# Peptides against a protein of PDB entry 5VVV: the designs that were tried, part 148

Target 1, 276 residues: chain A of PDB entry 5VVV
Amino acid sequence: FLCGVVEGFYGRPWVMEQRKELFRRLQKWELNTYLYAPKDDYKHRMFWREMYSVEEAEQLMTLISAAREYEIEFIYAISPGLDITFSNPKEVSTLKRKLDQVSQFGCRSFALLFDDIDHNMCAADKEVFSSFAHAQVSITNEIYQYLGEPETFLFCPTEYCGTFCYPNVSQSPYLRTVGEKLLPGIEVLWTGPKVVSKEIPVESIEEVSKIIKRAPVIWDNIHANDYDQKRLFLGPYKGRSTELIPRLKGVLTNPNCEFEANYVAIHTLATWYKSN
Target 2, 276 residues: chain A of PDB entry 5VVV as posed
Amino acid sequence: FLCGVVEGFYGRPWVMEQRKELFRRLQKWELNTYLYAPKDDYKHRMFWREMYSVEEAEQLMTLISAAREYEIEFIYAISPGLDITFSNPKEVSTLKRKLDQVSQFGCRSFALLFDNIDHNMCAADKEVFSSFAHAQVSITNEIYQYLGEPETFLFCPTEYCGTFCYPNVSQSPYLRTVGEKLLPGIEVLWTGPKVVSKEIPVESIEEVSKIIKRAPVIWDNIHANDYDQKRLFLGPYKGRSTELIPRLKGVLTNPNCEFEANYVAIHTLATWYKSN

## One batch from the design tools (peptide; made by RFdiffusion4, then SolubleMPNN)

Design b2_p22_1_s4 (from b2_p22_1, 12 letters changed)
Fold by OpenDDE base, seed 1:
Structure b2_p22_1_s4 (fold): chain B 276 residues (1-276), chain A 22 residues (1-22)
Amino acid sequence: as target 1 above (276 residues)
Amino acid sequence: ANPEEVARERAEKERELLKELE
């Protein structure tokens, strides 16, 4: 069971010292996972093709080593979906090279994110792939196999919540393709019925699990505030029954952008996880 | 596509997606 934090918000990323302090807190609270997915980290999303510099490599190596010191699984995410051409072998090779560099830093767990992108393929991809889901699954499976089938590999679908599913969760051709064609060792991220789900009913998890043919990992936006910088979400982790735990592969909270605001959010997630 | 147009569309899309979080 993956339980911890995803740094997955828009806005200023956390500094390396904040991330190291997070790992110390996660260990203390018996949480086990950190997903590196900061939207405004240029080499994560907008410039995903760009290799890390020597200085950036030293910082990432130090961060990954710190996660290991605190027994936290460090998952490196990349979001190529803004401008990748799935049918272009040079693009696939560029993605492989980027993940090879991160593997050299000592990273062993990875994620491919296709959240917050258009549902449209370019003309070249439409000639090769039957749908957007087929294109995403093809590259995800190829990368997963290329990396030697790492123990933890995550996929974030473009339809990552109930409100993004067309026509709905149980009838989505996109999610059906993901469920049928995504290799079984790859985990699927999900935010619940909404992007920010006040509640995640057990029945909603049973519905999505049926179509994706696996238990999801919850990307939980309950404490996210990147969409409203005037608000801080300081309340406890709530609206999730402990009956969800045996029906999930994990829960990763995407909390407030302000690192110092997240004590209650993360501590109460840990209490929730231990209560079962 | 003009890089400036792609940058504009990306910024518009980011703003729309952030509003869907509300």
Scores: peptide ipSAE 0.023, ipTM 0.609, DockQ to the pose 0.058
Fold by OpenDDE base, seed 4:
Structure b2_p22_1_s4 (fold): chain B 276 residues (1-276), chain A 22 residues (1-22)
Amino acid sequence: as target 1 above (276 residues)
Amino acid sequence: ANPEEVARERAEKERELLKELE
């Protein structure tokens, strides 16, 4: 069971010292996972093709080493979906080289994120792939296999919540394709019925699990505030029955952008997780 | 990478998040 934090918000990423402090807190609270997915990290999303500089590499190596020191699984995410041409072997090779570099930093767990992107493929991809889901699954499977089928590999669908599913969760052709064609060793991220789910009913997890043919990892935006930086959500982790735990592969909270605001968010998640 | 697209996507996500909080 993956339990911890995803740094998945828009806005200023956490500094390396904050991330190291997070690992200390996660270990102390018996959480086990950190997903590196900061939207405003240029080389994570906007410039995903760019290799890390020597200085950036040193920082990431240090960060990954720190995660290991605190027994936190460091999952490196990349979000190539803004402008990747899925059918272009050069693009696939570029993605492979980027993930090879991160593997050299000692990273063993990875994620491909296709959240917050347009559903439209370019003309070249439309000639090769039957749908956007087919293109995403193809590259995800290829990368997963290329990396030697790492123990933890995550996929974030473009339809990552109930409200984004067309026409709905159970009938989504996109999620059906994901469920049917995504390799079984790849985990699927899900935010619940909504992007910010006030509640995640057990029935909603059963519904999505059926179509994706696996238990999801919850990307939990309950404490996210990147949409309103004037608002700190300091409430406890709530609206999630502990009955979800046996039905999930994990829960990763995407908390407030303000690092120091997240004590309650992360601590109450830990309490929830241990209450089972 | 189109920074304008990221800004648009961010604004869309923000709007969706806001709508979900209403």
Scores: peptide ipSAE 0.028, ipTM 0.656, DockQ to the pose 0.074
Fold by OpenDDE base, seed 2:
Structure b2_p22_1_s4 (fold): chain B 276 residues (1-276), chain A 22 residues (1-22)
Amino acid sequence: as target 1 above (276 residues)
Amino acid sequence: ANPEEVARERAEKERELLKELE
């Protein structure tokens, strides 16, 4: 069971010292996972093709080493979906080289994210793939196999919550393709009924699990505030029955942008996880 | 266009979209 934090918000990313402090807190609270996915990190998303500099490499190696020191699984995410051409072998090769570099930093767990992108393929991809889901699954499977089928590999769908599913969760052709064609060793991220889900009912997890043919990892935006910089979410982790735990592969909270605001959010997630 | 400005404008639009979908 993956339980911890995804740094998945828009805005200023956490600094390396904050991330190291996070690992200390995660270990102390018996949580086990950190997903690196900061939206405004240039080389994560907008400039995903760009290799890390020597200085950036040293920082990431140090960060990954720190995660290992605290027994936290460091998952490196990349979000190529803004401008990748899935059918272009040069793009696939570029993605492989980027993940090879991160593997050299000592990273062993990875994620491909296709959240918050247009639900359209370019003309070149439409000639090759039957649907957007087919294109995403194709590259995800190829990358997963290329990396030697790492123990932890995550996929974030474009339809990552109920409100993004067309026509709905159980009838989504996109999620059906993901469930049928995504390799079984790849985990699927899910956010619940909404982008910010006040509640995640057990029945909603059973519904999505059926179509994706696996238990999801929750990307939980309950404490996310990147959409409204005037708000802080300081309340406890709530609206999630502990009956979800045996039906999930994990829970990763995407909390407030302000690092120090997250004590209650993360601590109460840990309490929830231990209370099953 | 400065890549940083384009990054900021895009992040702002995406944050607005997330807020509308709350």
Scores: peptide ipSAE 0.027, ipTM 0.624, DockQ to the pose 0.078
Fold by OpenDDE base, seed 3:
Structure b2_p22_1_s4 (fold): chain B 276 residues (1-276), chain A 22 residues (1-22)
Amino acid sequence: as target 1 above (276 residues)
Amino acid sequence: ANPEEVARERAEKERELLKELE
């Protein structure tokens, strides 16, 4: 069971010292996972093709080593979906080289994120793939196999919540393709009925699990505030029954962008997890 | 509703949401 934090918000990423402090807190609270997915980290999303510099490499190696020291699984995410051509072998090779570099930093767990992108494929991809889901699954499976089938590999769908599913969760052709064709060792991220889910009913998890043919990992935006800079949610981890735990592969909270505001977010998740 | 129309409306909503997150 993956339980911890995803750094998945828009806005200023956390600094390396904050991330190391996060690992200390995660270990102290008996959590086990950090997903590196900061939207405004340039080489994560907008410039995903660019290799890390020597200085950036040293920082990431140090960070990954720190995660290991605190027994935190460091999952490196990349979000190529803004401008990748899925059918272009050069793009696939570029993605492979980027993840090879991160593997050399000591990373063993990875994620491909296709959240918050346009559903339209380019002309070249439309000639090769029958749908956007087929394109995403193809590259994700290829990368997963290329990396030697890591123990932890995550996929974030473009339809990552109930409100983004067409016509709905149980009938989505996109999620059906993901469920049928995504390799079984790849985990699927899900935010619940909404992007920011007030509640995540057990029935809603049973519904999505059926179509994706696996238990999801919850990307939980309950404490996220990047969508409203005036919002600071310091409430408990509520609206999630502990009956979700046996029906999930994990829960990762995407918390407030203000690092010091996240005590309640992380601690209440830890309490919830240990109450099972 | 045509699946293409719903896909367009969804993509518009996602773009609006992205603008709110930026």
Scores: peptide ipSAE 0.022, ipTM 0.612, DockQ to the pose 0.071

Design b2_p22_2_s1 (from b2_p22_2, 8 letters changed)
Fold by OpenDDE base, seed 4:
Structure b2_p22_2_s1 (fold): chain B 276 residues (1-276), chain A 22 residues (1-22)
Amino acid sequence: as target 1 above (276 residues)
Amino acid sequence: MEFPTNEDWKEFYKKRALEDAE
């Protein structure tokens, strides 16, 4: 069970010292996972093709080493979906090289994220793939296998919540394709019925699990505040029955942008997790 | 083909997230 934090918000990413402090807290609270997915980290999303510089590499190596020190699984996410051409072998090779570099930093867990992107493929991709889902699954499977089928590999679908599913969760051709064709060893991220789900009913998890053919990992935006600068969520982790735990592969909270504000959010997640 | 910018999708997300949070 993956339980911890996804740094997945839009806005200023946390600094390395904050992330190291996070690892310390995660270990203390018996959580086990950190997903590196800061939307505004340039080489994660906007410039996903660009290799890390020597200086950036040193920082990431140090960060990954720190995660290991605190026995936190460091999952490196990349979001190529803004402008990748799935059918272009040069693009695939570029993605492979980027992840190879991160592997050299000591990272062993990875994620491909396709959240917040267009459903439409370019002309070249339409000639090769039957659907956007097919394109995403193809590259994800290829990368997963290329990396030697790492123990933890995550996929974030474009339809990552109930309200993004067309026509709905159970009938989504996109999610059906993901479920049927995504290799079983790859986990699927999900934010619940909504982008920000005040509640995640057990039934909703059973519904999505059926179509994706696996228990999802919750990317939980309950404490996310990147969408409203006037909000700061200091309340406890709630609206998730502990009955969800046996029905999930994990929960990664995407909390407030302000690192200092997340004590309660993360601590109460830990309490929730350990209460089962 | 022109792709929407990261900023475009950021605003899209923010709009949807805000709606969900209300």
Scores: peptide ipSAE 0.657, ipTM 0.936, DockQ to the pose 0.499
Fold by OpenDDE base, seed 5:
Parts: structure tokens; sequence; C-alpha cells
Structure b2_p22_2_s1 (fold): chain B 276 residues (1-276), chain A 22 residues (1-22)
């Protein structure tokens, strides 16, 4: 069971010292996972093709080493979906080289994210793939196998919540393709019925699990505040029955942008997890 | 075909998230 934090918000990423402090807290509270997915880290999303510089490499190596020190699984995410051409072998090769570099930093867990992108493919990809779901699954499977089938590999679908599914969760051709064709060792991220789900009913998890043919990992935006600068979410982790735990592969909270505001959010997640 | 920018998707996300949080 993956339980911890995803740094997945829009806005200024946390600094390295904050991330290291996070690892200390996660270990103390018996949580085990950190997903690196800051939207405004240029080489994560907007400029995913660009290799890390020597200086950036040193920072990431240090960060990954720190995670290992505190027995936190460091998952490196990349979001190529804004402008990747799935059918272009050079693009696939570029993605492989980028992840090779991160592997050399000591990273062993990875994620491919296709959240917040257009569902349409370019003309070249339409000639090769039946749908954008097929394109995404194809490259994800290839990368997963290329990396030697790491023990932890995550996929974030474009339809990552109930309200983004067309026509709905149980009848989504996109999610059906993901479920049927994504290799079974790859986990699927999900935010619940909504982008920000005040409640995640057990029935909603059973529904999505059926179509994706696996228990999802919750990317939980309950404490996310990147969408409203006037709000800080200081309340406890709630609206999730502990009965969800045996039906999930994990929960990663995407909390407030302000690092200092997240004590209650993360601590109560830990309490929730351990109370089952 | 013109695709939305990262900023466009950021605003899209913010709008949807805000609606969910209301």
Amino acid sequence: as target 1 above (276 residues)
Amino acid sequence: MEFPTNEDWKEFYKKRALEDAE
C-alpha cells in the first residue's frame, strides 16, 4: 500500500530542504511514498525532453539519496503529454534517455502522467493509433518494459476522475482501453468522483476498479489549494472511509502549496491509514 | 491542429477544482 505525498500542484515547487523535511515527517508517521510531480518544474512537463544539467542532477541525486535514507520510496514522474508525438520513435527514444538519466540518479520508481492535456492526437498519431488511450498505453507499456519492469510504476490517465470520464466511468472507452491494454504491473492514479473530491464513496472505487481492472492509487486533492490563492486547507483528512484501504493500491495526498500548512493534512492521513 | 498551452490547462484545472471545492 503506497501512502504519502504527491508534490503535484501548480505553483512554486518545494525547495530541496522542504522535501527532505517531508521525508523525515513521512518516516516518523510511518508513511512510505513521495511522488515527484511538480507541474511548474520545467523539465517535468513543459520541457520534458530536456536533460537535467550537472547542477540539477546533483540536486536530484541528493534528494533521492535522502528519500532512501528515510526509507521513503521516491517516484519520479514525467508528463510528456502536452506535445509528445507518440508515433515518433525519436520522441520515445528521448523519453527513454530522460528516464535513463533519472535512473542513474538512483531512482527505481517512475510515473507517466497524462493529466490536464488534450484528448486529441496529432495527424501522425491518428494514422498509427486507434485512440489517444491506445497511444498512451503503448508508450507507457514500452517505457515500463524498457526500464526492466520496476516494482512501482504509475500511470495517470487523462480521465483521472469521474467527471472527466466520457460518457461516464463505467462506460468510458478510454478507461476500458487502459484497463485492457495497460500491463498489469502498472498502477493507475485516480482523484475520485471529482478533481477535488470532498467524498470518495466505496462504490465509486468499485466502479472504477472494475473498468481499469485493478485497484487505483488515489491522487487526493482534498487539501490542494493551488486553484485558490485565498484558501488554506487546514482540516483533517476526511470523507474517505477506512473501508477504502483494502480496495486501493495507495493514497498520495496533493496538499497545500505552502509546505508549512500541511502538518494536519499529512498527519491525519497517516492516522487514517493506520486506523484500519 | 493547435493544442492548448500549459497555462491554458492550468486555468482549466483551476476552474474545475474551484467548482468542485465550492
Scores: peptide ipSAE 0.650, ipTM 0.934, DockQ to the pose 0.530
Fold by OpenDDE base, seed 1:
Structure b2_p22_2_s1 (fold): chain B 276 residues (1-276), chain A 22 residues (1-22)
Amino acid sequence: as target 1 above (276 residues)
Amino acid sequence: MEFPTNEDWKEFYKKRALEDAE
């Protein structure tokens, strides 16, 4: 069961010292996972093709080493979906090289994220893939296999919540393709019925699990405030029955952008997790 | 084909997330 934090918000990414402090807290609270997915980290999303500089590499190596020190699984995410041409082998190779570099930093867990991107493919991809889902699954499977099928590999669908599913969760051709074609060793991220789900009913998890043919990992935006930084979400982790735990592969909270505001959010997640 | 920018998607996300949070 993956339980911890995803740094997945829009806005200024946390600094390395904050991330290290996070690892300390995660260990202390017996959580086990950190997903590196800051939207405004240039080389994560907008400039995903660009290799890390020597200086950036040193920072990431230090960060990954720190995660290991605190027994936190460091999952490196990349979001190539803004402008990748899935059918272009050069693009696939570029993605492979980027992830190779991160592997050299000591990272062993990875994620491919396709959230907040267009559902339409470019002309070249339309000639090769039957659907956008097929394109995403193809590259994800290939990367997963290329990396030697790491123990933890995550996929974030474009339809990452109930309200984004067309026509709905149970009948989504996109999610059906993901469920049927995504290799079984790859986990699927899900934010619940909504982008920000005040509640995640057990039935909703059963529904999505059926179509994706696996228990999802919750990317939980309950405490996210990147959509309105005039708000701070300081309340406890709630609206998730502990009955969800055996029906999930994990929960990663995407909390407030302000690192200092997340004590209650993360601590209460830990309490929730350990209460089962 | 021109696709929305990262900023466009950020705003899209923000709009949807805000609606969900209300």
Scores: peptide ipSAE 0.661, ipTM 0.939, DockQ to the pose 0.522
Fold by OpenDDE base, seed 3:
Structure b2_p22_2_s1 (fold): chain B 276 residues (1-276), chain A 22 residues (1-22)
Amino acid sequence: as target 1 above (276 residues)
Amino acid sequence: MEFPTNEDWKEFYKKRALEDAE
């Protein structure tokens, strides 16, 4: 069961020292996972093709080593979906090289994210793939296998919540394709019925699990505040029955952008998790 | 080039997230 934090917000990413402090806190609270997915880290999303510099590499290596020190699984995410041409072997090779570099940093867990992108493919991709879902699954499976089928590999769908599913969760051709064709060892991220889900009913998890043919990992935006600078969420982790735990592969909270504001958010998640 | 920018998607997300949080 993956339980911890996803740094997945828009806005200024946390600095390395904050991330290291996070690992210490996660260990103290008996959590086990950190997902690196800061939207405004340029080489994660906007410039995903760009290799890390020597200086950036040193920082990431140090960060990954720190995660290991605190027995936190470091998952490196990349979001190529803004402009990747799925059918172009050069693009696939570029993605492979980027992840090879991160592997050299000591990273063993990875994620491919396709959230917040256009659902349309370019002309070249339309000639090769039956749908956007087919294109995403194809590259995800290929990368997963290329990396030697890591123990932890995550996929974030474009339809990552109930309200983004067309026509709905249970009838989504996109999610059906994901469920049927995504290799079983790859986990699927999900934010619940909504982008920010005040509640995640058990029934909603059963519904999505059926179509994706696996228990999801919750990317939980309950404490996210990147969408409103006037808000700071200091309340407890709530609206999630502990009955969800046996029905999930994990929960990763995407909390407030302000690092020091997240004590309650993360601590109460830990309490929730340990109450099972 | 052909698709909305990262900033466009950021604003889209913010709008949807804000609606969900209300």
Scores: peptide ipSAE 0.647, ipTM 0.932, DockQ to the pose 0.528

Design b2_p22_2_s2 (from b2_p22_2, 9 letters changed)
Fold by OpenDDE base, seed 5:
Structure b2_p22_2_s2 (fold): chain B 276 residues (1-276), chain A 22 residues (1-22)
Amino acid sequence: as target 1 above (276 residues)
Amino acid sequence: MEFPTNEDWKEFEKKRALEDAE
């Protein structure tokens, strides 16, 4: 069971010292996972093709080493979906080289994110793939196998919540393709019925699990505030029955942008997780 | 940046779902 934090918000990323402090807190609270997915890291999303500089490499190596020191699984995410050509072998090779570099930093867990992107494929991809889901699954499977089938590999679908599914969760052709064709060792991220889910009913998890043919990892935006910077979400982790735990592969909270505001959010997640 | 609204992506999701169904 993956339980911890995803740094997945838009806005100014946390500094390295904040991330190290996070790892200390996660260990103290017996949580085990950190997903690196800051949307405004240029080399994570907008410039995903660009290799890390020597200075950036040193920082990431230090961060990954710190995660290991605190027994936190460090998952490196990349979001190539803004402008990748799925059918272009050069693009696939570029993605492989980028993840090879991160592997050299000591990273062993990875994620491919296809959230918050346009669904339109280019003409070249339309000639090769029957759908957008087929293109995403193809590259994800190839990368997963190329990396030697790491123990933890995550996929974030473009339809990552109930409200983004067409016509709905149980009848989504996109999620059906993901469920049927994504290799079984790859986990699927999900935010619940909504992007920001006030509640995540057990029945909603059973529904999505059926179509994706696996238990999801919850990317939980309950405490996210990047969409409303005037607010801090200081309330407890709530609206999630503990009956969800045996039906999930994990829960990663995407909390407030303000690092120090997240004590209650993360601590109450830990309490929830341990209440079994 | 803000989370995408349902309106921002709903049209895209409909088009994608149609393409996935073909």
Scores: peptide ipSAE 0.018, ipTM 0.555, DockQ to the pose 0.058; fails the geometry check
Fold by OpenDDE base, seed 2:
Structure b2_p22_2_s2 (fold): chain B 276 residues (1-276), chain A 22 residues (1-22)
Amino acid sequence: as target 1 above (276 residues)
Amino acid sequence: MEFPTNEDWKEFEKKRALEDAE
């Protein structure tokens, strides 16, 4: 069971010292996972093709080593979906080289994210793939196999919550393709009924699990505030029954952008997790 | 038209922020 934090918000990323402090807190609270997915880290999303510099490499190696010291699984995410051409072997090779570099930093867990992108493929991809889901699954499976089938590999669908599913969760051709074609060793991220879900009913998890053919990892935006920087969500982790725990592969909270505001959010997630 | 709940507003604001960041 993966339980911890995803740094998955828009806005200024956390600094390395904050991330190290996070790892210390996660260990103290008996949480086990950190997903690196800051949207405004240029080489994560907008410039995903660019290799890390020597200085950036040293920082990431230090960060990954710190996660290991605190027994926190460090998952490196990349979001190539803004402008990748799935059918172009040069693009696939570029993605492989980027993840090879991160592997050299000591990273062993990875994620491919296709959230917050347009559903349209370019003309070249339409000639090769039957749908956007087929293109995403193809590259995800190839990368997963190329990396030697790491123990933890995550996929974030474009339809990552109920309100993004067309026509709905149980009838989505996109999610059906993901469920049928994504290799079984790859985990699927899910956010619940909405982008920000006040409640995640057990029945909603059973519904999505059926179509994706696996228990999801929750990317939980309950404490996310990147959409309104004037608001801080200081309340407890709530609206999730403990009956979800045996039906999930994990829960990763995407909390407030302000690192110092997240004590209650993360601590109460830990309490929730240990209550079962 | 039922007024969007606070939850509906959060979702709307999140979607809009995501669209503005693209």
Scores: peptide ipSAE 0.030, ipTM 0.616, DockQ to the pose 0.090; fails the geometry check
Fold by OpenDDE base, seed 3:
Structure b2_p22_2_s2 (fold): chain B 276 residues (1-276), chain A 22 residues (1-22)
Amino acid sequence: as target 1 above (276 residues)
Amino acid sequence: MEFPTNEDWKEFEKKRALEDAE
């Protein structure tokens, strides 16, 4: 069971010292996972093709080593979906080289994210793939296999919540393709009925699990505040029954962008998890 | 590492708009 934090918000990413402090807190609270997915990291999303510099590499190596020191699984995410051509072997090779570099930093867990992108393929991809889901699954499976089928590999669908599913969760052709064709060792991220789900009913998890043919990992935006600069939610982790735990592969909270505001968010998640 | 603030804000606004439309 993956339980911890995803740094997945838009806006100013946490600094390396904050991330190291996070790992210490995660260990102390018996959580086990950190997903590196800061939307405004240039080389994570906007410039995903660019290799890390020597200086950036040193920082990432130090960060990954720190995660290991605190027994936190470091998952490196990349979001190539803004402008990747799925059918272009050069693009696939570029993605492979980028993840090879991160592997050299000591990273062993990875994620491909296709959230917050348009549902349209370019003309070249339309000639090769039957749908957007087919294109995404194809590259995800290829990368997963290329990396030697790492123990932890995550996929974030474009339809990552109930409200983004067309026509709905149980009848989504996109999610059906993901469920049927995504390799079984790859986990699927999900935010619940909404992007920011006030509640995540057990029935909603059963519904999505059926179509994706696996238990999801919750990317939980309950404490996210990047969408409203005036919002600071300091309430406990709530609206999630502990009956979800046996029906999930994990829960990763995407918390407030203000690092010091996340004590309650992370601590109450830990309490929730240990109450099972 | 380059960490611009709010470079992808438009994408977040888009997803929120889609959610509100449902």
Scores: peptide ipSAE 0.018, ipTM 0.547, DockQ to the pose 0.114; fails the geometry check
Fold by OpenDDE base, seed 4:
Structure b2_p22_2_s2 (fold): chain B 276 residues (1-276), chain A 22 residues (1-22)
Amino acid sequence: as target 1 above (276 residues)
Amino acid sequence: MEFPTNEDWKEFEKKRALEDAE
């Protein structure tokens, strides 16, 4: 069970010292996972093709080493979906090289994120793939296999919540393709019925699990505030029955952008997790 | 028009933030 934090917000990423402090807190609270997915990391999303510089590499190596020190699984995410051409072997090779570099930093867990992108494929991809789901699954499977089928590999679907599913969760051709064709060892991220789900009913997890043919990992935006910097969500982790725990592969909270505001968010998640 | 619930606003604001980031 993956339980911890995803740094998955838009806005100023946490500094390395904050991330190290996070790892210490995660360990203290018996959480086990950190997903590196800061939207405004240029080389994570907008410039995903670009290799890390020597200086950036040193920072990431240090960060990954710190995660290991605190027994936190460091998952490196990349979001190539803004402009990747799935059918282009050079693009696939570029993605492989980027993940190889991160692997050299000591990272063993990875995520491919296709959240917050246009559903439209380019002309070249339309000639090769039946749908954008097929394209995404194809590259994800290929990368997963290329990396030697790491123990933890996550996929974030474009339809990552109920409100993004067309026509709905249970009938989504996109999610059906994901469920049927994504290799079983790859986990699927999900935010619940909404992007920011006040509640995540058990039935909603059963519904999505059926179509994706696996228990999801919750990317939980309950404490996210990147969409409204004037709001701080300081309330407890709530609206998630502990009955979800046996039905999930994990829960990763995407908390407030303000690092110091997240004590309650993360601590109450830990309490929730340990209460089962 | 029902006033969007605070939850609806969060969803909308998040979607917009996502669109603005693209």
Scores: peptide ipSAE 0.021, ipTM 0.587, DockQ to the pose 0.092

